# Peptides against a protein of PDB entry 3H8D, part 14

Target 1, 122 residues: chain A of PDB entry 3H8D
Amino acid sequence: DMKRQQRFFRIPFIRPADQYKDPQNKKKGWWYAHFDGPWIARQMELHPDKPPILLVAGKDDMEMCELNLEETGLTRKRGAEILPRQFEEIWERCGGIQYLQSAIESRQARPTYATAMLQNLL

## One batch from the design tools (peptide; made by RFdiffusion4, then SolubleMPNN)

Design b1_p9_4_s3 (from b1_p9_4, 4 letters changed)
Fold by OpenDDE base, seed 1:
Structure b1_p9_4_s3 (fold): chain B 122 residues (1-122), chain C 122 residues (1-122), chain A 9 residues (1-9)
Amino acid sequence: as target 1 above (122 residues)
Amino acid sequence: as target 1 above (122 residues)
Amino acid sequence: MPSGVPVPP
């Protein structure tokens, strides 16, 4: 339920084409995750050259992390964990509120902390 | 010149969305490179969910490896080096001949082993 | 989906 620990993570990734370039010429993408307890609730990918990818539990399960939080090893990656607002600020800017709202209205979203919070907000 | 050593390499990459999935559910992409001596002549990327990316020296320098072969460390990656035909077979299937031909005709291609071989073939 | 190589921490 909503008493589960909400934890947020961010890690960078490099495009294949940028792998063998000078560090300053590597355009990093960013992978974001929101875990509602042991399972992912939202995922977001920021790319250097295309629109953000937004994913929500229930709707996008096949595209999202299928491992539980412990299995990911994210809790053991130094600097991977971020503050809730560091996720939410980007989520909002990328249209995440509208994306999640649409998933709720279409009955695609699995109930999570994220769906509950949005329903309180609207 | 054409007496330079021709060396070919292939390495896999994972999509960000597949990073935290079971190994069997990780759809690998493949990064290919042709080095004409110390510098890249052709690059190719095979993706699980989109068309191949083909790149040739001169035309696509900004998208290609900017490091010389020694700097890449590819020669020290076990299993990275492949036979010429392992590159060429995929290159041909992906339309690489037509791509390189177009780059030559538009005067975008930098002369390489690849351009010379194509000119002999046609 | 985007392609990439994870950057180590």
Scores: peptide ipSAE 0.020, ipTM 0.621, DockQ to the pose 0.408
Fold by OpenDDE base, seed 5:
Structure b1_p9_4_s3 (fold): chain B 122 residues (1-122), chain C 122 residues (1-122), chain A 9 residues (1-9)
Amino acid sequence: as target 1 above (122 residues)
Amino acid sequence: as target 1 above (122 residues)
Amino acid sequence: MPSGVPVPP
């Protein structure tokens, strides 16, 4: 059997108010996703003027991607895929380790590659 | 001379978190715009789970559309254009009359078709 | 929750 492939993606978003402005005046947010095989394990949203949103599988399913990776079309979206570290660096800076740890301890997290990695880290 | 044409538009938006969900689970917001001739006079943003955002020319220029109507491409976007009443009904329900009135009284509003109409209403 | 429109990369 092959191990599940870990794939990471990032896409920008803008606020509705900024949609029809000069490019220089658009404040970009960023949507991040970590897929453990076909299904999302972690999701993160960076905003220009509010705290980041962190989401983990099991705990936050209702607020996360419901599609499998192929269904998202992200693998076919040029420039969407990023390196693991490009996700992890932001995840760490945003307090993702603590967030995921809390979800594990409260038994809210679904086991994923991310939960396994955290258990190895701590 | 021809009077400036009043044109109204509405486009949906979704939250980044809802982008990759089943359609039934996507909470739509709505972006509304009133153009007085080529330039925006009023803008409004409806959100599924927070108060609406109301914006008027002069006061809120930095948070409003910076493009002229032709530049937005809205006139070419199928389903984007709406009837005047479809805008006004929502504007009124969201407190737009009071908002615009306050902007006029504080001398923050730029004169537009909307300011003229309000002065006729009150 | 945040609001926004996706932008192409």
Scores: peptide ipSAE 0.020, ipTM 0.629, DockQ to the pose 0.391
Fold by OpenDDE base, seed 2:
Order: C-alpha cells, then structure tokens, then sequence
Structure b1_p9_4_s3 (fold): chain B 122 residues (1-122), chain C 122 residues (1-122), chain A 9 residues (1-9)
C-alpha cells in the first residue's frame, strides 16, 4: 500500500560525554526517521564526531525503531516532525540512495515507500 | 589536598539507535565518573559496540564533566553512586593505569587523587 | 541521572 502517509521526524541527541557540560559545549547529534504509515522505513543518525549511520527496513531491522509511530510519541513532540525534503536532503548527502539500492540488490530491503521511490528514480 | 572526599558514580545511557525499542533490546552503555572533591578526576565510558573511552583531568578536560559534583545532581540520583572498587576494577581492565601513566609522563595530567595513587603504586 | 542519549520526544 503505497498510499500510506509518509511522515518524517528529527530529534536531537546529546552524547554521554557531553551530558554534564554547559549547554554551549554540548554538541548535538541528530536522529532522523522516515515512517511509511505506522512503521519505520528509513532511519539515519548524524553524529558530530563520526560518520553518519544509515539504516533501512528489512536489512537493519534490529538497529531500527521497532515501535509503531503512535507508540513513539513523535507525532506529539513539538518540533519533531520535518518535511520530506528535510530528510531527503540529508539522506542523499550521506549516500542513502546507494545504501538503499545495495540493500535492494542484495534482497535485504523490505518493500516500502522508500524502495518504490528509488525504483522510480532509477 | 589529597584528603578530599573521593566519590564514584555510574549511570547508564541508551544509544540513539535503541531509543525506540522494547526495553529488552536497548543495549545500555555505562558512564563512570571519579570525583576528587568537587571536580572530576577520571571519566570512563563503556559502550556496547565500540572500545571503552578513558578520560583524565588535565589531558581530556574538554571531553569531561565540567560541572562540580553538586551541580551534576549525581549525589541525589538513586543508585548512581558506586564503591571505589567498582570503578577501579573497570578502569584497570580498560587500561586506565597505562592511560593515566602516559598522561603524567607527557605532563598532560592534572594532579589529582588518581595521579597520587598511581605514583604510590608505581 | 541515567542519560538517554536521544532527547525524548
């Protein structure tokens, strides 16, 4: 069902090392999620001091959000929801297209809105 | 003043990737601190999926707790305080003795209870 | 204070 509601979210995270510092010295990472209906399709993490982490449904299920969207509370978190383009811009910069493509080719990716859109693009 | 109160603390942290999972699937890291009086002398982080991080005062100030002990609220956090041996056991396993020794030799370590004890041991 | 690295929603 490719007519499911596509919703995107971003929340900051603070590193353990920065927990007990002045706010100006707390370097934030960013956690991103793409939900295809109630379930996550893509997840992404931007870290201040290491490479980004990309995750796709099917391949990386064990490392991804296992709660349905409503269970996360993200829809009720002020400022958490972002526009599709805000997710995709970062996704593309981080090599997300290639990552998802490889997951599809290896038969590891679960069919999602994300896989469908990639197939339309290529 | 080597008669300052030595206090040790440990708190868990949850990885960003595990934020939205069932509790049983949230692999915890551990944040450790040794306070020599009001200020941190050593800090240590155990991660489930990467090597431990060791930090010593003077050398690693920028990555360590910059709050005094009272400001952290750790003394009021139930279960946060640990025994000295509970810290030292992990510290030694992680190569903390060698790490602190190297910091002393390079003149990077600030004098603390930890440096004094190491000097007594070697 | 256990530290959840992510800021909860």
Amino acid sequence: as target 1 above (122 residues)
Amino acid sequence: as target 1 above (122 residues)
Amino acid sequence: MPSGVPVPP
Scores: peptide ipSAE 0.019, ipTM 0.628, DockQ to the pose 0.217; fails the geometry check
Fold by OpenDDE base, seed 4:
Structure b1_p9_4_s3 (fold): chain B 122 residues (1-122), chain C 122 residues (1-122), chain A 9 residues (1-9)
Amino acid sequence: as target 1 above (122 residues)
Amino acid sequence: as target 1 above (122 residues)
Amino acid sequence: MPSGVPVPP
């Protein structure tokens, strides 16, 4: 329900090929997560040299975080938590609205805070 | 020269999408390196769902470790160092001999212990 | 090239 705490996280990742390069030569990717209460609602990955990956609960469960929020340790990871807008800005730019909408329309999306908000917006 | 110490290393990596899954559901890749003295001679990456990546000094410098061995910390990383054969077995299976040979023939390979050994074998 | 997080051996 809407009473659940919405929390957003971002962590960087580096390609193996870049792991042992000078810091300035490492192309960072970014892993984003939106947790609707204890469970993930949306996941997003920015890559240095391929299209963003958008994932929504219900549709993409197999590709998404399967740990509850507490199990991830993200809440304890310094600098991991981000503001909602820091997630949403990227989500929107990457076509997340359309992606989630399509998932809803195809009945693949599990109802989450994200689906509810989208339905309120549209 | 051949007096340089040949050292081999392997470290695992995990895809961002698998980072927060149950450990058993994480598909590990492997990053391999052959250092000819302080500098990398060969690099190899095993992936869970794509072809291996083979890289050789001179040809693939931009994709390879650009740190010297001491800078990588690999010599201090527990379990990272492997036996030569542990590298070579995978290298051979992945077509590394042909890859390096082609790099030599195209004059792209920087002379290393690896190139010398291959030339001795052939 | 894969994107990922290196993990300890």
Scores: peptide ipSAE 0.019, ipTM 0.635, DockQ to the pose 0.407

Design b1_p9_5_s1 (from b1_p9_5, 5 letters changed)
Fold by OpenDDE base, seed 3:
Parts: C-alpha cells; structure tokens; sequence
Structure b1_p9_5_s1 (fold): chain B 122 residues (1-122), chain C 122 residues (1-122), chain A 9 residues (1-9)
C-alpha cells in the first residue's frame, strides 16, 4: 500500500575523526531519513569532506537505519522532522533519482513509496 | 492518481470586524489548506470566537481557495508550508474525518488524496 | 555488518 504516511527527518552528526576535537574543529554532517510508514525507504548523508551517501531500501539495508520509526525516537525529537521537499531537494541534488532508478533496474530496490513515485515519473 | 504531491499550508488571518482595530484588539484566526498536487483538497479555518470551518473539495468548492497551488504563491511564502501532521492533527480535532466521510457518503466529495486515505481507513 | 555510528547523535 502506497498510502502509508511519508515522514522525513534530518539530524546533524559529527565525523568520527572530529569526535574528540575542540568544538570549533568539529565539522557537521547531516543525516536524512525517509520513512514510508514505519519502515525506512531512503537514507542520505551529507558530509563536509566527501561525496554524499545515498541509500535505498532493499539495496542498502545493512548501511541503513535498522530501527522502525517508532524505535528511532525521531518523532519525539524536536526539530528532527522536516518537510518532504526539504528531503527531496537534497536527494535530487545528490543524484538520488538516478541512484534509486539504478537500484530498481538492477532489482535491488525493495518496493517503497519512493520506488512507486519514481515509476510514476518514468 | 493518488501519487500527487501532498502539501499543506497555514497562514494567519484577522477577522473582518477586527481589521481596523488597534493591533492589541485584532484576534488571529488560522487558515489551513491541503493541496493534492496543484488542486486544493481540504481547507480549514480556526476562528477565535466561532467553531472551526471545515471544507472539502467537491462539496465546498465555492467557499474554498479558487487558485491552483502555483497561483496562490503559498510555496513561495516563507513559513506558510507545514508538515502533513500539523494539518491532520487539527483536522482530526475539528471533526474533519466525520465531515469528509459524510461528504463521501452523500456523494458530494470530489475524489482526492484525502478521500482515498479515508476510504483506506474505513 | 553493523550499522555505522555516523547517524547517531
């Protein structure tokens, strides 16, 4: 059912290499998640010093959030939830459309709202 | 197609009767809109002194926003766009589920994402 | 494989 609630989140992270540095030397990254109902559909990571990481359900399960939405606590974390467009805009800029399409074509993507939306565009 | 982008907006309004009063005497209402793609699906108005107004596409067209989403300028108005849940929470509290259901049952509702979602729940 | 701690606060 492609009628599950689509919810998007963003949280900052600090690189492991910067974890023990002075605050001024800690460069922030950004972690993004798209949940299709209770389950993650897409994940994206913006890094200050390397290319963005794009992850899609099915293909990248081992690198993606293992918790269901409720377990993450993201819905209770003030300022974590973002608008769909705030996710999609970055996703598009990072080449997420092509990444997801490639995952579908290779039959690595699990069916999600995201895959259905892409199939509606193509 | 129930795969159109769902976007939600909220803007304040001042009652006509308060328009010319001193700022301290202007009670704010809140106008809410749900757009199913380019077209409005639901509208809701919170008033400081009267019951909320609930409006659904098909039934209440003459009382609802007549502009398509692009024409409204809402997408360009900083702070106007809200999360789906920010709309739905108020909609539910105001009896929107029952209102929409009644419009469907009476065959007054135009098919929208909102009607499809309700039909998925009932 | 364990999930990297990169997404943790």
Amino acid sequence: as target 1 above (122 residues)
Amino acid sequence: as target 1 above (122 residues)
Amino acid sequence: MELPEEWLD
Scores: peptide ipSAE 0.032, ipTM 0.518, DockQ to the pose 0.199; fails the geometry check
Fold by OpenDDE base, seed 5:
Structure b1_p9_5_s1 (fold): chain B 122 residues (1-122), chain C 122 residues (1-122), chain A 9 residues (1-9)
Amino acid sequence: as target 1 above (122 residues)
Amino acid sequence: as target 1 above (122 residues)
Amino acid sequence: MELPEEWLD
């Protein structure tokens, strides 16, 4: 629904394997989320040493954040919230448009703000 | 058009009358802008000692920013861009919904992303 | 992946 607030978040993460290493040996990744109202619509993970992970609601539900927006605490975490473009720029670079399109075509994607916007783009 | 990127900006301003005063005597206001693609859709000014100013495209064009987004340099000014909610929260508090609605009803408002969103709200 | 606890409130 167009009444739902679109919010985007980014937080760094450390790989489990690097958790106990010296700080200089901890390679940071980045976790991104797009929330369409209370529900996640897209997730993206930038890793230091492997391809980006792209995830879309419906298709990838089990691999995505299981918490609703309020449960994440992201809205209360200073510096976590990012501009829409800060998400979309990375999403586009990582082939997110094609990824979501394929999910729609295969009837795997749940309708979200993201799917609606893709329809406008094509 | 839904393809247009919605971007929001905020910058402080000093009143002309305070321009040459000592720093402690300069009361800052805040200038807010909503750009619907390259064109401004809404403008808002918070003043230290007078009511907020609300402006909407079509109705208030002559009182609003005359520069397109690129011409403003706002996209290049660090810290100027804000989240949609950072604009909308203030807009709502200042009676922006009612202001825009009245502009629509009087046939003064130019269609923008803001007018479209208001239709969803109502 | 699950979010690390240190990044959730």
Scores: peptide ipSAE 0.023, ipTM 0.530, DockQ to the pose 0.270
Fold by OpenDDE base, seed 2:
Structure b1_p9_5_s1 (fold): chain B 122 residues (1-122), chain C 122 residues (1-122), chain A 9 residues (1-9)
Amino acid sequence: as target 1 above (122 residues)
Amino acid sequence: as target 1 above (122 residues)
Amino acid sequence: MELPEEWLD
């Protein structure tokens, strides 16, 4: 349903291998999420030393956040919530449009706000 | 249409009477806008020396921004765009829920994303 | 997938 709140989040993460290193040696990644209401629609991971990971609901459910938005605590974490464009700018740069399009065409993508918006633009 | 982008903006304003005063004597207000796609749905003004002004599309069109979003240049003004909650937090504190509700009940409010969300909550 | 603890409140 398109009446659901579209909310976007970003948090840094540290690789397990860097957990006990000095702060200067902890390479930081970035975890991004788009929630279509309480459910994650898209996830993206920027890594310090490997290619970005793109994930879309329906196709990548086993690799995505399986918690609903409230369970994540993201809404209570100051500085975690971001503007839509702050997500989309990175998503576009990482090839997210094509990734989601291919998931739609293969009938792997679950219908979400993200799939609907993409289908309106193509 | 609920598929339109919901975008929120805030900019400071200086009262005409303070235009030529020293910076320390320029009392700053805040202008807020919610755009439902290219059209303003809600406007709010926080003043340094008078009550907040609340405005909703359909009811207050003559007092609201009459430019579409692109015409305002808000999308190009760094620091102008804000998170939905940054608008809603102030809107709620200023009695915006009741203001919009009354505009709906009097059939003065134009249907927007704001009216639809309110009607879903109430 | 289980999210790392640092990603949850």
Scores: peptide ipSAE 0.023, ipTM 0.509, DockQ to the pose 0.250
Fold by OpenDDE base, seed 4:
Structure b1_p9_5_s1 (fold): chain B 122 residues (1-122), chain C 122 residues (1-122), chain A 9 residues (1-9)
Amino acid sequence: as target 1 above (122 residues)
Amino acid sequence: as target 1 above (122 residues)
Amino acid sequence: MELPEEWLD
C-alpha cells in the first residue's frame, strides 16, 4: 500500500580498482536507494568516470539491492539516510523521470510508490 | 600488511522477484564477505536456486563489494559479523580454495590476506 | 545475485 514508509539512503563507494590506491587517487561513487516500505523501488549510482546508473524495480531487479531494508542495515548506518528531496533532485538531474516513465510504458516497472507518484504527475 | 584486521560478515538477501511475495515464498540467499583491513578480499553468495558464487579480489572486482568496510556499515549491523571459521567453512565447502588458487595461478587475484594464507597451505 | 557493497548500511 501507499502507506508504506518511503525512505532514502546514500552511501559512497570506492571503485574496486582504486581500493589500494592513495586517498587522492580513490574516486568515490555514490549509491542511492529509495525504499518503498521494506523493498527497494529505485536505485541510482553516481560514478566519477561514467554516466549515472538508474535502476527501477521490476525492470532492473537483477542489478538492484536484493536485501530488504532491514537486512541492509542502512537504517543503522549513521549518515546514510537522506531526505526524499536529496534523492529526487539527483534522480531528476539524471533523467530518472524519463527512465521510470519508459519502464512503466514498456510494462517493465514493478508498481511502487515511485511509479504511483510519477503517474500522478503525468 | 598482514597486520590488517580480518573481519567476516554474513547477511541474508531476498531475490528481487520474491520481494512482494509472502514470507514463505521468499527464498533467502546469503551474502558473505571477508574484509582484509578496509577492503574486501573474498565474497561469496549462497543462493537457494543456483550454484554458489565465489569472488576474489582482483579477479572479480566488478562483481564484489565496492565499499570499504566502514562505508558498508556492516560493522554496525547487528548479527552481521561472523567468526572467521563461519566464513571459511562455507568457503571450503563451495570450492573456494580451488577457486582462489586458480585466480592466483592465472595472476588474476590481487594479493590479500586470503591469497597469503592459501600460499602458506599449499 | 551479488550484493554490491552499496547495499549495506
Scores: peptide ipSAE 0.028, ipTM 0.396, DockQ to the pose 0.141; fails the geometry check

Design b1_p9_5_s2 (from b1_p9_5, 5 letters changed)
Fold by OpenDDE base, seed 5:
Formats: sequence, C-alpha cells, structure tokens
Structure b1_p9_5_s2 (fold): chain B 122 residues (1-122), chain C 122 residues (1-122), chain A 9 residues (1-9)
Amino acid sequence: as target 1 above (122 residues)
Amino acid sequence: as target 1 above (122 residues)
Amino acid sequence: MELPEEWFD
C-alpha cells in the first residue's frame, strides 16, 4: 500500500474584524493544515487574541477545509508548505495530542495518518 | 512499528580548491541528506562544475556522512532542513531512482525508507 | 466558521 504523502501548510490570515483596520491594528493569525494524501487530516488556527483552534477530520469536518489539497492551491503557493515538525511542534503545544485522543475515544475522529501515529504512541 | 521520521537537509559548501579564491570565484555546491530516523539513507552533492554525486546507504557508506542525525547538528542549523520534495525533486533529476534501483539489484543497498519506497513503485 | 476562500488565493 503506497503510503499517502503527508504534507503540511501554514498561511497567515487577518481576521474579518480587522480587515479594514489600520495595518498596525491588523493582528495576524496563522492557519495550519495537515494533509494525509489529498484530504485534510488536521487543521489548526493560531489567533493573536483567543485560544488556538484545533480541528481533526471526522469530528470537525464542517469547520475544516473542505477542499482537497489540489483544489486549495497550497502546493503552488510559495512559502505555504512547512516541515512536519513545524506543524507538530505547534500542535503539541496547543494540546493537539489530547484533542485527537479524545476524538478517537469518542469515535468522532476519522482514521487518518494522524490517528494512526497517535495510536502507535499509546 | 513506529515509522522512523524522514528528514531532509541541504547545506551549501565551497570546494576546497575555491576556499581561498575571491568571493566571486567561489562556486557554491550543495550538499543534501536524507535521514531515515537517526541514520542517513541518501546523500547527494550538486557541484557547479562536475556531475552530481549520488550516494545510498549500504553501497556508499564510506563516502557518506557517518554521523547520526543528532551528531550532525543539522536539526539545530537554521535553514538546513528542507521539505521532502525539495530533496526528491533534485534526486529524481539527477537519476537517483535508477541509481538506487541498481544498488538494490546488486544487493549493495542497505534497506531504508528510500529502498522501501522505490520497491513500492516497481 | 467557513474559511474564507481568500485565504487560499
């Protein structure tokens, strides 16, 4: 079984509420995505003024990117792709391990590379 | 079986022969490494004035980095780590697939993530 | 909250 390629991306965003503020008042957030093959497995949002948002496939599908990787154009966006560790470091800091674990235990998580890796740690 | 982390690195080098030349005459080469867990699986050197060098574990051990990943300090060197595709794109262009295949067929290649991935393509 | 498509442009 050809293992699906794991790819990670990060893009900055400005909140809608800050969109028309002066540049100095536009707080930058960060959107992170983990793609397990063509489909998103995990998403994470770092905000300047609220707690991080953690999202996992199966549980949070309605809040996550619905586009497959090719449809996002992220692979063609310079500087968007990041190293696995750049994602995982933030994921870990934000409590992503526990979040995904809870989603697995509640049977809400869709099986992904992320769920498989976590299960190998447990 | 916890899958070993695949990590890729690139660093520039100046040839010994150019070390004392004027800056404009120092041709920059590139050293690439693929680590399959702690140990190097593939190494590649891009040179400004000679063919690329391709090296695979088992076959080319004496010409490759003998240090484990932690010993290299590459994980701590800013800008050294690269995306898998940044390595693979160059590897493919340099004929790395055929090189590794030949090493496998001759029973010279040590089994690595790279050999396993190639065998999944054949 | 749907991600604005603008994030991917």
Scores: peptide ipSAE 0.027, ipTM 0.491, DockQ to the pose 0.244
Fold by OpenDDE base, seed 1:
Structure b1_p9_5_s2 (fold): chain B 122 residues (1-122), chain C 122 residues (1-122), chain A 9 residues (1-9)
Amino acid sequence: as target 1 above (122 residues)
Amino acid sequence: as target 1 above (122 residues)
Amino acid sequence: MELPEEWFD
């Protein structure tokens, strides 16, 4: 549904193991989210010391943000919202297209704006 | 997520074949929806001349309401909103528990309030 | 993995 607003967010996170370390010893990760209207469609996590995590709605629901967009407070968090391209560039680099495609083909992906865009591209 | 409001709706529909018949010859069907926050979780359709249709999110997305709750205008439609029990009574009679359970077991169901309630019951 | 509430607050 093209009527739903697509919004993208990025926030830094610190690993639990680094939470109480000195600032210089805290390695920063990045959490990314794509919201298709009120619900998350895609999530990814960039870590300094492990492979990227890619998550798509329907397949990975239990590992993804359960809060709707308003409940997250992300829209009110200064600097959290990013441009679509800022998400997509990282998504593509991490193999997100192939990941989402595989989820669609296996019938694990819930239909979202992201699945619709991919289906129009192939 | 217990924070999301669960809302239930029922609206009548007339079969296309009966649309231009006299009022007495129009068999009324009933369309039911359960919204888990902004998105539909369950849908069912009662027809006077065919078996009930049961639909659950994740499995039946392409056959279900694509609009979010606000976009449907159902909250503003007088007499459309019903009590939870008014939905559940019909859902149970139509075999909805077994239908949703099978969708969960086959990993076709998207997690919703409905799937969570069923899992707590079983 | 539950996201820490601290990420959103």
Scores: peptide ipSAE 0.026, ipTM 0.275, DockQ to the pose 0.231
Fold by OpenDDE base, seed 2:
Structure b1_p9_5_s2 (fold): chain B 122 residues (1-122), chain C 122 residues (1-122), chain A 9 residues (1-9)
Amino acid sequence: as target 1 above (122 residues)
Amino acid sequence: as target 1 above (122 residues)
Amino acid sequence: MELPEEWFD
């Protein structure tokens, strides 16, 4: 059902190892999520000192947000919601298109809005 | 095709009658647009001294933006694009749900993402 | 890697 609302979020995170350091010594990452209706379709993590992590529904479910959108509270968190392009721009730069395509071709990706859009692009 | 990208925009406008007045005497309105893919699905105009104007595709085409999204340049205008909720909140407050519903019931509304979402809500 | 609970409300 491609009529589900597509919503995108971004929140900063501090690494567990930096949790108790001084603020100036806490390196900040960014957590991104694309929700296709109530469930996450894509997740992305930008880290200050390691490669970005890309995750897609079906393939990476155990590493992704397991809460539905309402359970996350993201819709109520000021400044968390972002425009689609703000997600896609980073997703593309991190190789997300190729990552999702590979997951589709290996039959690991669950059908989502993201898989449908990619299949229309290709 | 509900797989089209939904994009929302807001720009200020000055009334023609105020065009040559001093800035402090120019009453500002707001123009809102919902684009369902390349074409406008809903338009809304907030005025400083008259009721809001609500417009829906099919019914109000002659009063709405006739340009496709790319022709408008809105995607390239800094600060023009808004989150879906920023449009919907104002749309709802202005009676947009009832307006679109009436247009659907009278068979004046063209099928859009907006009509499909409303029909799923009712 | 599981996300810390503190990231969500």
Scores: peptide ipSAE 0.027, ipTM 0.489, DockQ to the pose 0.201
Fold by OpenDDE base, seed 4:
Structure b1_p9_5_s2 (fold): chain B 122 residues (1-122), chain C 122 residues (1-122), chain A 9 residues (1-9)
Amino acid sequence: as target 1 above (122 residues)
Amino acid sequence: as target 1 above (122 residues)
Amino acid sequence: MELPEEWFD
């Protein structure tokens, strides 16, 4: 149901390998999520030392957040929620449109708000 | 530093594949974490339809929580924090001792409170 | 790798 609330979140992360390093040597990445209602539709991970990871529901379920939005507590985490454009701009820069398109064409993508919007664009 | 606070957490998750199912058909798993100070040392995932997943720092970093404890917000999530024994009992049942031992012996495990405690036990 | 609920709190 495309009438579900679309919500977007961003949180920092530090690589496990950096956990015992000095603060200056702890490189932060950024985790992004798009929730289509209660369930994740897209995920991004920006890393300080490797290419971005793009993930879409259906194709990448095993690598994506397995919690519903309420279970994540993201809605209660100060500063975690971001505007749609704050997600989409990064998604676009990382090649997310092409990634999602390929997942749709390969029949790997689960239908979400994101897949529906892409179908309107293309 | 073994003087770091050891904290344990548990939260439910629903499989992405079940997100559009009726509530009765959404099978919940359980995600468990052991934080050795700010950083995760062990993780477990109990699934309704597959074997438990056991993860230890160093060996399984790419599959484990990449956020420090403060970044997770777990300490602020009501009911998420559990007692050490509530984690350890499940860890033991799932073969966690053997799993961690093997990771130590293979030089895959990162030193943590968990590895130190195991060395005292064995 | 599934991000735990814990990452979002």
Scores: peptide ipSAE 0.072, ipTM 0.442, DockQ to the pose 0.180; fails the geometry check

